# Ledger of designs, part 191: peptides against a protein of PDB entry 7BDX

Target 1, 212 residues: chain A of PDB entry 7BDX
Amino acid sequence: EMGAAACTLLWGVSSSEEVVKAILGGDKALKFFSITGQTMESFVKSLDGDVQELDSDESQFVFALAGIVTNVAAIACGREFLVNSSRVLLDTILQLLGDLKPGQCTKLKVLMLMSLYNVSINLKGLKYISESPGFIPLLWWLLSDPDAEVCLHVLRLVQSVVLEPEVFSKSASEFRSSLPLQRILAMSKSRNPRLQTAAQELLEDLRTLEHN

## One batch from the design tools (peptide; made by RFdiffusion4, then SolubleMPNN)

Design b2_p20_6_s2 (from b2_p20_6, 13 letters changed)
Fold by OpenDDE base, seed 2:
Structure b2_p20_6_s2 (fold): chain B 212 residues (1-212), chain C 212 residues (1-212), chain A 20 residues (1-20)
Amino acid sequence: as target 1 above (212 residues)
Amino acid sequence: as target 1 above (212 residues)
Amino acid sequence: SEIDELFEKLLKKQEEQAAE
């Protein structure tokens, strides 16, 4: 209980750039983010046995951790920290996104995807994520999720790859062959306006890159 | 481990006024400070059985909690919050200061005393603390502590009462009769310069009030 | 729509590449 409450407060205040700088300027940031990955992994592994209620203190704790990572990644110095000093955490997030089944832990998936998207704003972060083993298969897996918000954040992450020629050129063949284009097209016809727009924009960006 | 790490980061960033305002502006502050008191109490109660090492994750967690309370009380809006919305936490801190033996948990005592001193900057906080049942006996108990830093922070708290005529007048008779004046006089001869000065100043303030 | 035709062309190209 107390840990979840403290972590939730830390999540809330980490929306400030100054707080992110204060977190990272301390000697404890490395250890904190290392343990963060371990804690998130332990939580996801526990789901195979006991149906942990979404409203459990443990779930709230893990959501707050994912939220902190997202807020850190929203700041330039935070992205630099994650990409240089906490790559194992990024690997853990990618792994956990693969370990979760479609429709499982939707809120956590969204938070993790938001963190990866924020990291992708940094070219070094984008390269690291996109060059991760199994990244493209992971996108396929995540785009099969029934949740529109999960799919939206996956599309945003894909868009960040597509919009960066230096990254897209290296994987263009694999992206073109492995992206579930039919699924993305189905999303472009979604009743969810945000999902519809994101899917349309991505399809337009992909088409523009095929004509070149 | 993770909870202590998160709480320690929250302690560090709570040194900022803006972070204190952000903590208090949220809907979670009430619950957080309620659970804070319970957690601190649970820790102190656990000391009667197992010699918890000072460097334990649990000890660090409780130190961070006491540090957060101290940092909140350092800000005017934080004092107002503690005095209006978290009186039970103040009661808990007073109780725990009474429950701890001389020389026991010195670092925690110092942090708790610093929080009470900061609350005493607010006249309403000073009134609340000084009118608490057993407050003057508690001062006597705490001034018997062998630790110079504990005694220093007790003297500072006593000084805040003495310097406020509206508070001191109500308890002047009890303060004069119940304060260990001989102990304070002994502290005025301490080799510790900070303790020596604080004890001298308090004795001078008390003498000035006796001549009026 | 022109979008659907372009998508069918893309899908056909993917199918041809997968059959390669």
Scores: peptide ipSAE 0.022, ipTM 0.745, DockQ to the pose 0.014; fails the geometry check
Fold by OpenDDE base, seed 1:
Structure b2_p20_6_s2 (fold): chain B 212 residues (1-212), chain C 212 residues (1-212), chain A 20 residues (1-20)
Amino acid sequence: as target 1 above (212 residues)
Amino acid sequence: as target 1 above (212 residues)
Amino acid sequence: SEIDELFEKLLKKQEEQAAE
């Protein structure tokens, strides 16, 4: 209980750039983010057995951890830190997104996807994430999620890849061959306006790339 | 481990006034400070049996909690919050200072005494603390501690009481009758310059009050 | 929702294609 409460407060205040700088300027940041990855991994591995209630202290704790990572990744120095000093955490997030079943831990998936998107704002971060083994299959797996918010954040991450010619060119063949165009087209007809717009924009970007 | 790491980071960033305002502006502050008191109390009660290593994750966690309280109390809005909305925590801190033996948990005692001193900057806080049952006996018990830093922070708290005529007048008889003058005089001869100065200043303040 | 049903159908279709 107390750990979850403290972590939730830390998550809340980490929305400030100055707080992120204070976290990263300390001597404890590396250890904290290392243990964060391990804690999130342990939580996801425990889900295969117990109906962990979404409102459990453990779930709230892991949400707060993922939220902190997301808020750190929203800041330029935070992205630099994650890509240079906490690559294991990024690898863990990618792995966990693959390990989670469709509809499982939706809020956690959203936070993890937001963190990856934020990291992808940095070209070095985008290169690192997109060059990760199984990244393209992972995107398609995640687009199979029934949750519109999960799918939205996957589409945003896909858009980050498509809009960077240097990154897209390396995987263009695999990307085109495995792209669930029918799924994205279905999302462009969604009643969720954010999902609809993201899917439409991505389809336009992809059409532009096919003609070039 | 992870809880202690998160709480330690929260402690570090809580040195900022803006972070304290962010903590208190959220809907989780009351719950957090309630659980803080319970966690600190549980820790102190567990010390009677186990040689809890000072460097244990539990000890570091409780130090971080006490540090957060101290940093919140250093800010005007934080003092107002503690005195108005978290009096149970203040009562817990006073109780824990009484339950701890001389030389036991020195760092925790210092942080708790710093938090009480910071609260005492607010006249309402000083009134609340000084009117607590057994407050004067508690001060003299704490002055029996062998640690110079504990004694320093006790003397600072005593000075806060003595320098407020409205507060001192209510307890002046008990204060004068139980005052360990010989102990304070011994502290005025300390090799610790901060302790020496604090004891000298307090003796001067007390002499001034005896002549008025 | 109608969208959720569509996604379930699409999921099922992808599972069928992955099993082929």
Scores: peptide ipSAE 0.013, ipTM 0.739, DockQ to the pose 0.022
Fold by OpenDDE base, seed 3:
Formats: sequence, structure tokens, C-alpha cells
Structure b2_p20_6_s2 (fold): chain B 212 residues (1-212), chain C 212 residues (1-212), chain A 20 residues (1-20)
Amino acid sequence: as target 1 above (212 residues)
Amino acid sequence: as target 1 above (212 residues)
Amino acid sequence: SEIDELFEKLLKKQEEQAAE
């Protein structure tokens, strides 16, 4: 209980840039983010067969950790830190997104995807994520999620790749062959307006790049 | 490990007034400080006979909690919050200071004493602390500590009482009868310059009030 | 694969919802 409460407060205050700078300016930042990855991994491993008590202290703790990473990644210096000094955490997030089944831990997936999206604002972060082994298969897997919010954040991450010609040109053939275009097309017809718009924009961007 | 790391970061960032305001502005503040008291109490209860692994994750966690309380109490709105909404935590701190033996958990005692001193900057806080049952015996007990830093912070807390005539007048007879004046006099001869000065000033203040 | 089956089900469900 106390750990979850403390971590939840840290998550809340980490919405401030000054707090992110304070976290990163300390000598404990590296250790904290290293243990964060391990803790998140341990949680996901514990889900195999157990009823996800989503409201458990452990779940709340992991959500707060993912939220902290998201807030850190929202800040320029935080992105730089994650990309330069905490790549193992990024690798862990990518791995965990692959390990979680469709419909499983939706809130955690959303937070992790938001963190990756925030990291992708930095070209170095975008390159690191997109060049990760199995990145395209991972996108395909994540776009199979029944949750509209998960799919929305995956589409945003895909769009980050598509909007950067230097990155997209390297993976364009694999993106075209392996992205579930029919699924994205179905999302463009969704009643969810955010999902609909994101899918439409992505399909338009992909079509534009096919003609170039 | 992770809980201690998160709490340690929260402690570090709570040195900022804006972070304290953010902590207190949330709906979780009351719950957090309630659990904080319980956690600190549980830790102190666990010390009965066990080797204080001062470097344990649990010890580090409790130090961080006490540090957070200290930092919250350093801010005017934080003092107001503690005095109005978290009196149970203050009661717990006073109790724990009584439960700890001389020379036991020196760092924790210092942090808790610093928190009480910070609360004592508010007249309402000073009244609450000084009117607590057994407060004067507690001061006597704490001034028996072999650690100069513990004794220093006790002297500072005593000085907070002495400097407020409205408070001191109510307890003046008990202070004069129950304060270990010989011990304070011995502290005024200490080789520790901070302890020496604090003890000298307190003795001067007490003498001045005896003539009024 | 189980993944492919799930995807097909989800795709079908979305197609059905889009047809409504």
C-alpha cells in the first residue's frame, strides 16, 4: 500500500517539468529507472494465469511507474535521458508490450505507448524504437488489441515513424508489407472519433508516401 | 527496493515548495500521510530485538517518509495541512520518539525532530505539540540521547516553546521542574559548536524568563 | 495462430460494426 501511494504521488508531481529535472538531476535517477523496468517486467510475468486484480496495490504501483516514465518522456531533457541513459527501460517497455495479450492490461499498455510516443518526439528516440528488433511485428500485434485507446496510441506511434522520412524510408517496405492495413482501414470507420481521425490521417500519409 | 527508490525520489523533489503544493493539492494527500504514520510505526515496532540494518530498504523507505514530512512541514501550507488534517501523524511521530531508545535510530529521530520543529513554526502546531500528553517527559527522554545531533534538534524544539510566551507560560512550571538543566548545562560545554551554541542560548532564554 | 484468429475475429467485428 505505502509503496503504491508514494509512487502515485511521484507520478502526480512528475507532470511538472521542474520535478522531472529534479528527478534527473539526482544521483539516483539511473538506479530508479533500472529498477522501474525490472518491476514492470516482474508484474507482467506475474499476470500469467492470475486474475488481474487491476485495482491491486501492485497494479496501481506499476501504473504509477509507467506514468512517471510517460511524464519524464514528455520533457525534452527527460527524452534525452531515456534515450541516452535508460535504453534498457525502453527495451523492457517494448518487450512488455509484446508479452501482453490483446485486451490484457489496457491501461498499462496505454501508458507505455504514451511513453514511447513521447520518446519518439526525439529523432534519436524514434530511431531507437523503430530500429528495435521486431518493432513492426509488435505494431501489428498491438493493432490487434480490441481496445480503441490502445489502438489509437499505436497509430500515433506509427504516425511518428511515417512523419520522419529518414526513419520511414529504411522500413517502408516492411511497413507496407506487415502493417495491418485492413485493420487500420476498419479503424478509420470506427465510431470513436479520435481513433477514426488517427486512422484516416495515417492512411492518407501512407498513401502519399506510396506515390513518392 | 522499488518502493524505497520511489519514496526517496519523492523525498528529494519535496524540497520544492511547488512539489509540496502539488502533493497537498491532490485527493491522495490525506491517505498518504495516514499510511505514512502507520508505516513508520510498523518499522519502529519491528526494531525490537532485530539488528538495525540501517542500510536496509525498509530503513531507507522510512527515512524518506520522515524526510517528506520534514519537507512538507518546512512550507507554510504544509504546516497548516499537518496541523489541521494530519494530527494523527504528529501524534505518531511523538509516540515513536518516545518508543525509540537513546542511541537507537539516530537518523530517524533527527528527521522526526526536524519535522516537529518545522511544525512548531506555526503557533497552532507549537500549541498542539507542546500540549501533547507527556511532551515534557519526552523532551527529558530525548535529551538523554548520546547523539549530539538528536540533542541539538531537541534543544531547538524546546527553544520554540520558550520563545512563545503564550505557550511557555502554560508549561513554565513543568519545564523548570522537569527539564534536565544539568544536562543542558553540560551540552553548553560541548565541543560540538552547534550543540554548544543552542544549549547556551536556551539557558540564557530560560534565565531571562525566570526573572520575568 | 491464436493471434491470427483473434485478429480475424476483431476485424470481422469491426466490419460488422462499420456496416451498421
Scores: peptide ipSAE 0.015, ipTM 0.739, DockQ to the pose 0.021
Fold by OpenDDE base, seed 5:
Structure b2_p20_6_s2 (fold): chain B 212 residues (1-212), chain C 212 residues (1-212), chain A 20 residues (1-20)
Amino acid sequence: as target 1 above (212 residues)
Amino acid sequence: as target 1 above (212 residues)
Amino acid sequence: SEIDELFEKLLKKQEEQAAE
C-alpha cells in the first residue's frame, strides 16, 4: 500500500519538466530506473493467466512506475537519460510487451507503449527501439490485441518509424513483408475514431512510400 | 527496495514548494499521509531493542517518509494541510517520539522533530503540538537523548513555544516546573557549537521571561 | 489468414462492448 501511494504521487508530480530534471539530477535516478524494470518484470511474471486485478495495490504501483517512465520520456533530457543510461529498462519494456498476451494487462501495455513512443521522438531513441531484436514481429504480436487503445499506441509507434526515412529505409523490406497490413486495414474500418484515423493515416503513408 | 527508491525520489523533489502544492492539490494526499503514519508506527513497532540497521531498505523508506512530511511542513499550505487534515499523523509523530528510547533511531527522531518544528512555524500548529497530552514530559524524555542533533531539534521546538506568548503563558508554570533546566544548562556547555548556542539562547529567553 | 479473421472478430467484439 505505502509504496503504491508514494509511487502514485511521484507519477503525478513527474508530469512537470522541472520534476523530471530534479529526478535525473540526483544520484538515485540510475538505481530507480534499474529497479523499475525489475519490478515490472516481476509483476508480469506473477500474473496467472489473463486475469489481472486492476484495482490491486500491486497493479497501481506498476502502473505508476510505467507512468513515471512515460513522463520522463516526454522530456528531452529524460529521453537522453533513457537511451544513454537506462537501455536495460527499454529492453525490459520491449520484452514485457512480447511476454504479455493479446488482451492481457491492457493498461500496462498502453503505458509502456506510450513510453516507447515518447522515446521514439528522438532519432537515437527511435533507432534503438526499431533496431531491437524482434521489433517487427513484436509489432505483429501487439497489433493482434483486441484493445483499441493498445492498437492505437502501436500504430503511433509504427508511424514514428515510417516517418523517419533513415530508419524506415533500413527496415522497409521487412516492414512491407511482416506488418499485418490486413489488421491495420481492419483498424481503419473501426468504429473507434482515434484508431480509425491512425490506421488510415498509416496506410496512406505506407502506400505513398510503396510508390516511391 | 522499489518502494524505498520511489519514496527517496519523492522526498528529494518535495524540497520544491511547487511539488508540495502538486502533492496536496491531488486527491491522493489524505490517503498518503494517513498511510505514512501507519507505516512509521509499524516500523517503530518492528524494532527489536536499540539496534537499527540504518542502511536497510526499510529504514531508508521510513526516513524518506519522514523527510516528505518535513518538506511539506516547510511550506505554508503544507502546514495548513497537516494541522487541518492530517492531525492523526502529528499525533503519531508525537507518540513515536515518546516510544523511542534515548539513543534509539536517532535519524528518524531528528527528521520527526524537524517536521514538528516546521509545523510549529504556524500558530495553529504550535498550539496543536504544545496542547498535545504529555507534550512537556515528552520534551523531558527527548532532552535525555545522548545525540546532540536530537537535543538541538528539541531545543528548537521548545524555543518555538517560548517565543509565542499566547502559547507559553498557558504552559509557563508547567514549563518552569518540568523542563530539565540542568540538562539544558549542560547543553549550553557542549563542545557542539550548534547545541551550545541553541541551549544558551533558550536559557537567556527563559531567564528574561522569569523576570517579566 | 485465419489470424486476421480472428483479429477482425476480436476487434468487432471489442467495438460492440464499447458501444454498450
Scores: peptide ipSAE 0.013, ipTM 0.737, DockQ to the pose 0.028

Design b2_p20_6_s3 (from b2_p20_6, 12 letters changed)
Fold by OpenDDE base, seed 4:
Structure b2_p20_6_s3 (fold): chain B 212 residues (1-212), chain C 212 residues (1-212), chain A 20 residues (1-20)
Amino acid sequence: as target 1 above (212 residues)
Amino acid sequence: as target 1 above (212 residues)
Amino acid sequence: SEIDELFKELLEKQEEQAAS
C-alpha cells in the first residue's frame, strides 16, 4: 500500500517540468529508473500465474511507475536522459509490450506506449526505438489489440516513424511488406473519433510517402 | 527497494512549495499521510526484535516519509493540512518519539522533531502539539538523548512553546516544575555551536518569562 | 504491390464519395 501511494503521488507531481528536472538533477535518477524497469518486468511475468486483480496495490504501483516514465519523456531533458542513461528501461518497455497479449493490461500498455511516443519526439529517441529488434512486428502485434486507446497510441507511434524520412527510409521495405493496411482502414471507420482521425491522418501520410 | 527509491524521490521534490501544493491538491493526500503514520509505527515496533540495519531499504523508506512530512510542514498550507486533516499522523509522531529510547533511531527522531517544529510555526499547530497528553514529559525524555542534533531540535521545539504566551501560560506550572535546567545549562556549554546557541537563547527566553 | 492496389481502391472510393 505505502509504495503505491508514494509512487502515485510522485506520478502526479511529475506532470510538472520542474519536478522532472528535480528528479533528473538528483544522483538517484539512474537507480530509480533501473529499478522501475525491473519492477515492471517482474509484474508482467507474474501475470501468467494468479489472477492479479487489476486494482491490486501492485498494479497501481506499476501504473504509477509507467506514468512517471511518460511524464519524464514529455520533457526534452527527460527524453535525453532516457535515451542516454536509461536505454535498458526503453528496451524493457518494448519487451513488455511484446510479452503482453491483446487485451491484457490495457492501462499499462497505454502508459508505456505514451512514454515511447514521447521519447519519439526526439530524433535520437525515435532512432533508438525504431532500430530496436522486432520494432515493426511489435507495432503490428500491438495494433491487433481490441482496445481503441492502445490502437490510438500505436497509430501515433507509427505516425512518428512515418513523419521522419531519415528513420522511415531505413525500415521502409519491411514497413511496406508487413503493413496491416486493412486493419488501419478498419480503424479509419471506427466510431471512436480519436482513433478514426489518427488512422485517417496516418493513411494520408502513407499515401504522401508513396507519391514521393 | 523500489518503494524506498520512489519515496526518496518524492522526498527530494517535496522541498518545493509547488510540489507540496500539488501533493495536497490531490485526492490522495489523506490516504498517503494515513498510511505514512502506520508505516512509521510498524517500523518503530519492529526495532525491538531483529537488528534492522540502519541502511536497510525499510529504514531509508521511513526516513523519506519523515522527510516528506517535514517538507509539507514547512509550508503554510501543509501545516494547515496536517493540523486539520492528519492529526492522527501528528499523534503518531509524538507517540513514536516517546517509544524510541535515547540514542535509538537518531535520524528518524531528527526528521520527526523537524516536522513538529515546522507544525509549531502555526499557532493552531503549536496549540495542538503542546496540548497533546504527556507533551512536556516527552520533551524532557527527548532532551536526555546523547545526540546533539536530537537535543537541538528539542530545544527549538521548547523555544516555540516558550515564545507563545497563549500556549506557555497553559503549561507554565508543569513546565517550571519539571524543567531539566541542569541539562539545558550543560547544553549551553556544549562544544556543538548550534546546540550551545539554542540552549543559551532558550535560557534567555526563560529568564525573560520569569521577570514578566 | 498489394498495398498499392489497396491504396488505389481507397482512392477510388474517396473519389466516388466526393462525386456523390
Scores: peptide ipSAE 0.000, ipTM 0.749, DockQ to the pose 0.015
Fold by OpenDDE base, seed 3:
Structure b2_p20_6_s3 (fold): chain B 212 residues (1-212), chain C 212 residues (1-212), chain A 20 residues (1-20)
Amino acid sequence: as target 1 above (212 residues)
Amino acid sequence: as target 1 above (212 residues)
Amino acid sequence: SEIDELFKELLEKQEEQAAS
């Protein structure tokens, strides 16, 4: 209980840039983010059989950790820190997103996807994520999720790749050959307006790239 | 490990007034401080037999909690919150300071004493603390500690009482009858300059009150 | 593809949940 409460407060206050700077300016940041990855990994490994009590202290703790990573990644210095000093955490997030089944741990997936998207605002971060082994298959695996919010954040991450010519050119062949076009087209007809818009924009961006 | 790391970061960032405001502006503050008291109490109760690993995750966690309370109490709105909405936590701190033996958990005692001192900056807080049952005996019990830093913070808290006529007048008889004058005089000759100064100032304040 | 079939089933489930 207490750990989850403390971590939840840290998550809440980490929405401030000054708090992110304070976290990163200390000597504890490296250790904290190292243990964060390990903790998240341990949680996901525990899911293989147990009914996930969504409101368990453990779940709330891991959500708060993922939220902290997201808020850190929202800040320029936080992105720089993650890309330079916490690559293991980024690798862990990518791994966990692959390990989670469609429909499993939706809230955690969303937070992790948001963190990756925020990292992708930095070209160095986008390069690192997109050059990760199995990144493109991972995107399509994640896009198979039944949750509209998961799919939305996948589409946003895909868009970050597509909008960066240096990144997209390296993976363009694999991207085109595996693109779940019918799924994206279906999302462009979604009743969820955010998902609909994101899918439409991505389809427009993809069409523009085919003509160039 | 992870809980202690998260709480340690929260402690570090809580040195900022803006972070304290953010903590208190949320709906989680009441729950957090309620559980804080319970957690600190559970820790102190566990000490009755076990060799306190000073660097244990549990110890570090409780130090961080006490540090957070201290930092919250350093801020005007934080003092108001503690005095109005977290009196149970203040009662717990007073209890734990009584339960701890001389020389036991020095770092925790210092943090808790600092929190009480910070609360005492608010007249309402000082009234609440000083009107607690056994407060004066507790001060003398704490002043028996072999640690100079513990004794320093006790003297500071005593000074806060002595400097407030409305508070001091209520307890003046008990205070005078139980005053460990020889102990305070010994502290005024301490090789620790901070302790020496605090004891000298308190002796001067007490002498001034005897002439009025 | 097996993935496309999985997508179709998932879409149908989303439509059922949105119609509930």
Scores: peptide ipSAE 0.013, ipTM 0.752, DockQ to the pose 0.025
Fold by OpenDDE base, seed 2:
Structure b2_p20_6_s3 (fold): chain B 212 residues (1-212), chain C 212 residues (1-212), chain A 20 residues (1-20)
Amino acid sequence: as target 1 above (212 residues)
Amino acid sequence: as target 1 above (212 residues)
Amino acid sequence: SEIDELFKELLEKQEEQAAS
């Protein structure tokens, strides 16, 4: 309980740029983000056996950790830290997103996807994530999720790849060959207005890339 | 481990006034400070049986909690919150300071005493603490500590009582009758310059009160 | 549009691969 409460408060205050700078300027940041990855991994591995209630202190703790990573990645120096000093954490997030089944741990998926999207704002971060083994198959696996928010954040991450020529060119063949176009077209007709808009924009971006 | 790491980061960032405001402006503050008291109490109670290593994750966690309380109490709105909304935590700190033996958990005592001193900057806080049952005996119990830093922070807290006429007048009889004058005089001759100065100032303040 | 045809051809190829 107390750990979850402390981590939740840390998540809340980490929305401030000054707090992110304070976290990263300390000597504890490296250890914290290393243990963060391990803790999130342990939690996801525990889900295959025990039905952990989503409202548990453990779940709240892991959500707060994912939220902290997202808030750190929202700041330029935070992105730089994650990409330079916490690559193992990014690898862990990618792994966990692959290990989770469609519909499983939706809130955690959303938070992790938001963190990856924020990292993708940095070209170095986008390169690192997109060059990760199995990244394109992972995007399609995640886009099979029944949850509209998961799909929305996947589409945003896909858009980050498509809008960066230097990244897209490296994987354009694999991307085009495996693109779940029917799924994206279905999302462009969604009743969820955010999902609908994101799918439409991505389709427009893809069309623009094919005409050039 | 992860809880201690998160709490340690929260302690570090709570040195900022803006972070204290953010902690207190949230809906989680009440629960956090309630659990803080319980966690600190559980830790101190565990010391009677198991020799908990002072360098344990649990010890670090409790030190971080005491540090957070101290940082909150350093800010005007934080003092107001503690005195208005977390009185049970103040009661717990007073209790734990009484339960700990001389020389036991010196670092924790110092942090707790610093928090009480910071609360004493607010007249309402000073009134609340000083009117707590057994407060004067507690000061003398704590002043029997072999540690110079513990004694220093006790003397600072005693000085806060002595310098406030409205508080001192209520307990002046008990204070004068139980004052460990020989102990304070011994501290005024200490080789520790901070302890020496604090004891000298307190003796001067007491002399001024007797001449009026 | 030529793009709609290219997307249609891509979709047809994906459907053929999924049916195989």
Scores: peptide ipSAE 0.005, ipTM 0.741, DockQ to the pose 0.014; fails the geometry check
Fold by OpenDDE base, seed 5:
Structure b2_p20_6_s3 (fold): chain B 212 residues (1-212), chain C 212 residues (1-212), chain A 20 residues (1-20)
Amino acid sequence: as target 1 above (212 residues)
Amino acid sequence: as target 1 above (212 residues)
Amino acid sequence: SEIDELFKELLEKQEEQAAS
């Protein structure tokens, strides 16, 4: 209970750039983000056995942790910190996104995908994430999710890769050979206007890359 | 572990006035400070049986909670919040300061005394604390502590009472009848310059009040 | 879906390749 309340408050105040700088300027930041990854991993591992009530203090605690990572990654110095000093946390987030089944822990997946997208705003972050083993298969696994918000954030992350020529060129062959084109086309016809737009824009970007 | 790390970070960033305002402007603040009091109380109750290692994650967690309360109380809106909406927490801090033995949990006592001193900067806060049952006996109990830093913060809190005529007049008879003058005189001869100065200043303030 | 099965097979093959 108290830990979840403290994390929730820290999440709320971490929306401020000055708070992110204060978190990262202290000697406790490295330890905090190391334990964050371990805590998120332990939570995901606990889901295979017990239907942890989604409204539990534990779920709220892990959501707050993922929210803090997302807010840190939204700031330039936070992205630099994550890519330089917390790579294991990024690797953990990628692993957990693979370990979660379609429709499982939707809110956590969205927050983790938002954190990866925020890291991908930096070219060094985008390179690091996109060069991770199994990254392209992971994107397609995540795009199989029935949740429109999960799919939206996957499409945004895919678009971040496609829009960076240096990154896209390294994976272009695997990307083209494994692209779930029918799934993306189905999303471009979605009743969800945000998902529809993101899928249409990605299809246009992909068409432009095939004609060049 | 993770809860202690989150609380430690929240403590660090709560040194900012804007962070205190952000904590208090949310709908989670009341719940957080309610649980804070309960958590601190549970920790102090656990000390009577188990020599909890002073360097435990639990100790660090409770220190961070006490530190957050202290930082909130350092800000005008934080004092107003505590005195208007978290009186039970102030009552808990007073109770815990009474329950702790001389030399026990020195760091926690210092942080709690600092929080009460910060609350006492506001006349409404000073009135609330000083009108608490057993407040004067509690000050003398705390002043028996062998730790110079505990004694220093007790003397500062006593001085806050003495310097406010409206508050001091209500308790002046009890204060004068129970004053551990020999203990304060011994502190005025301390090798600790901060404790020495605080004790000398308090003795001068008390002399001024006897001659008026 | 056929796509979900295909991606599951792809992930299983990658886990086998990473474990080898």
Scores: peptide ipSAE 0.012, ipTM 0.741, DockQ to the pose 0.019

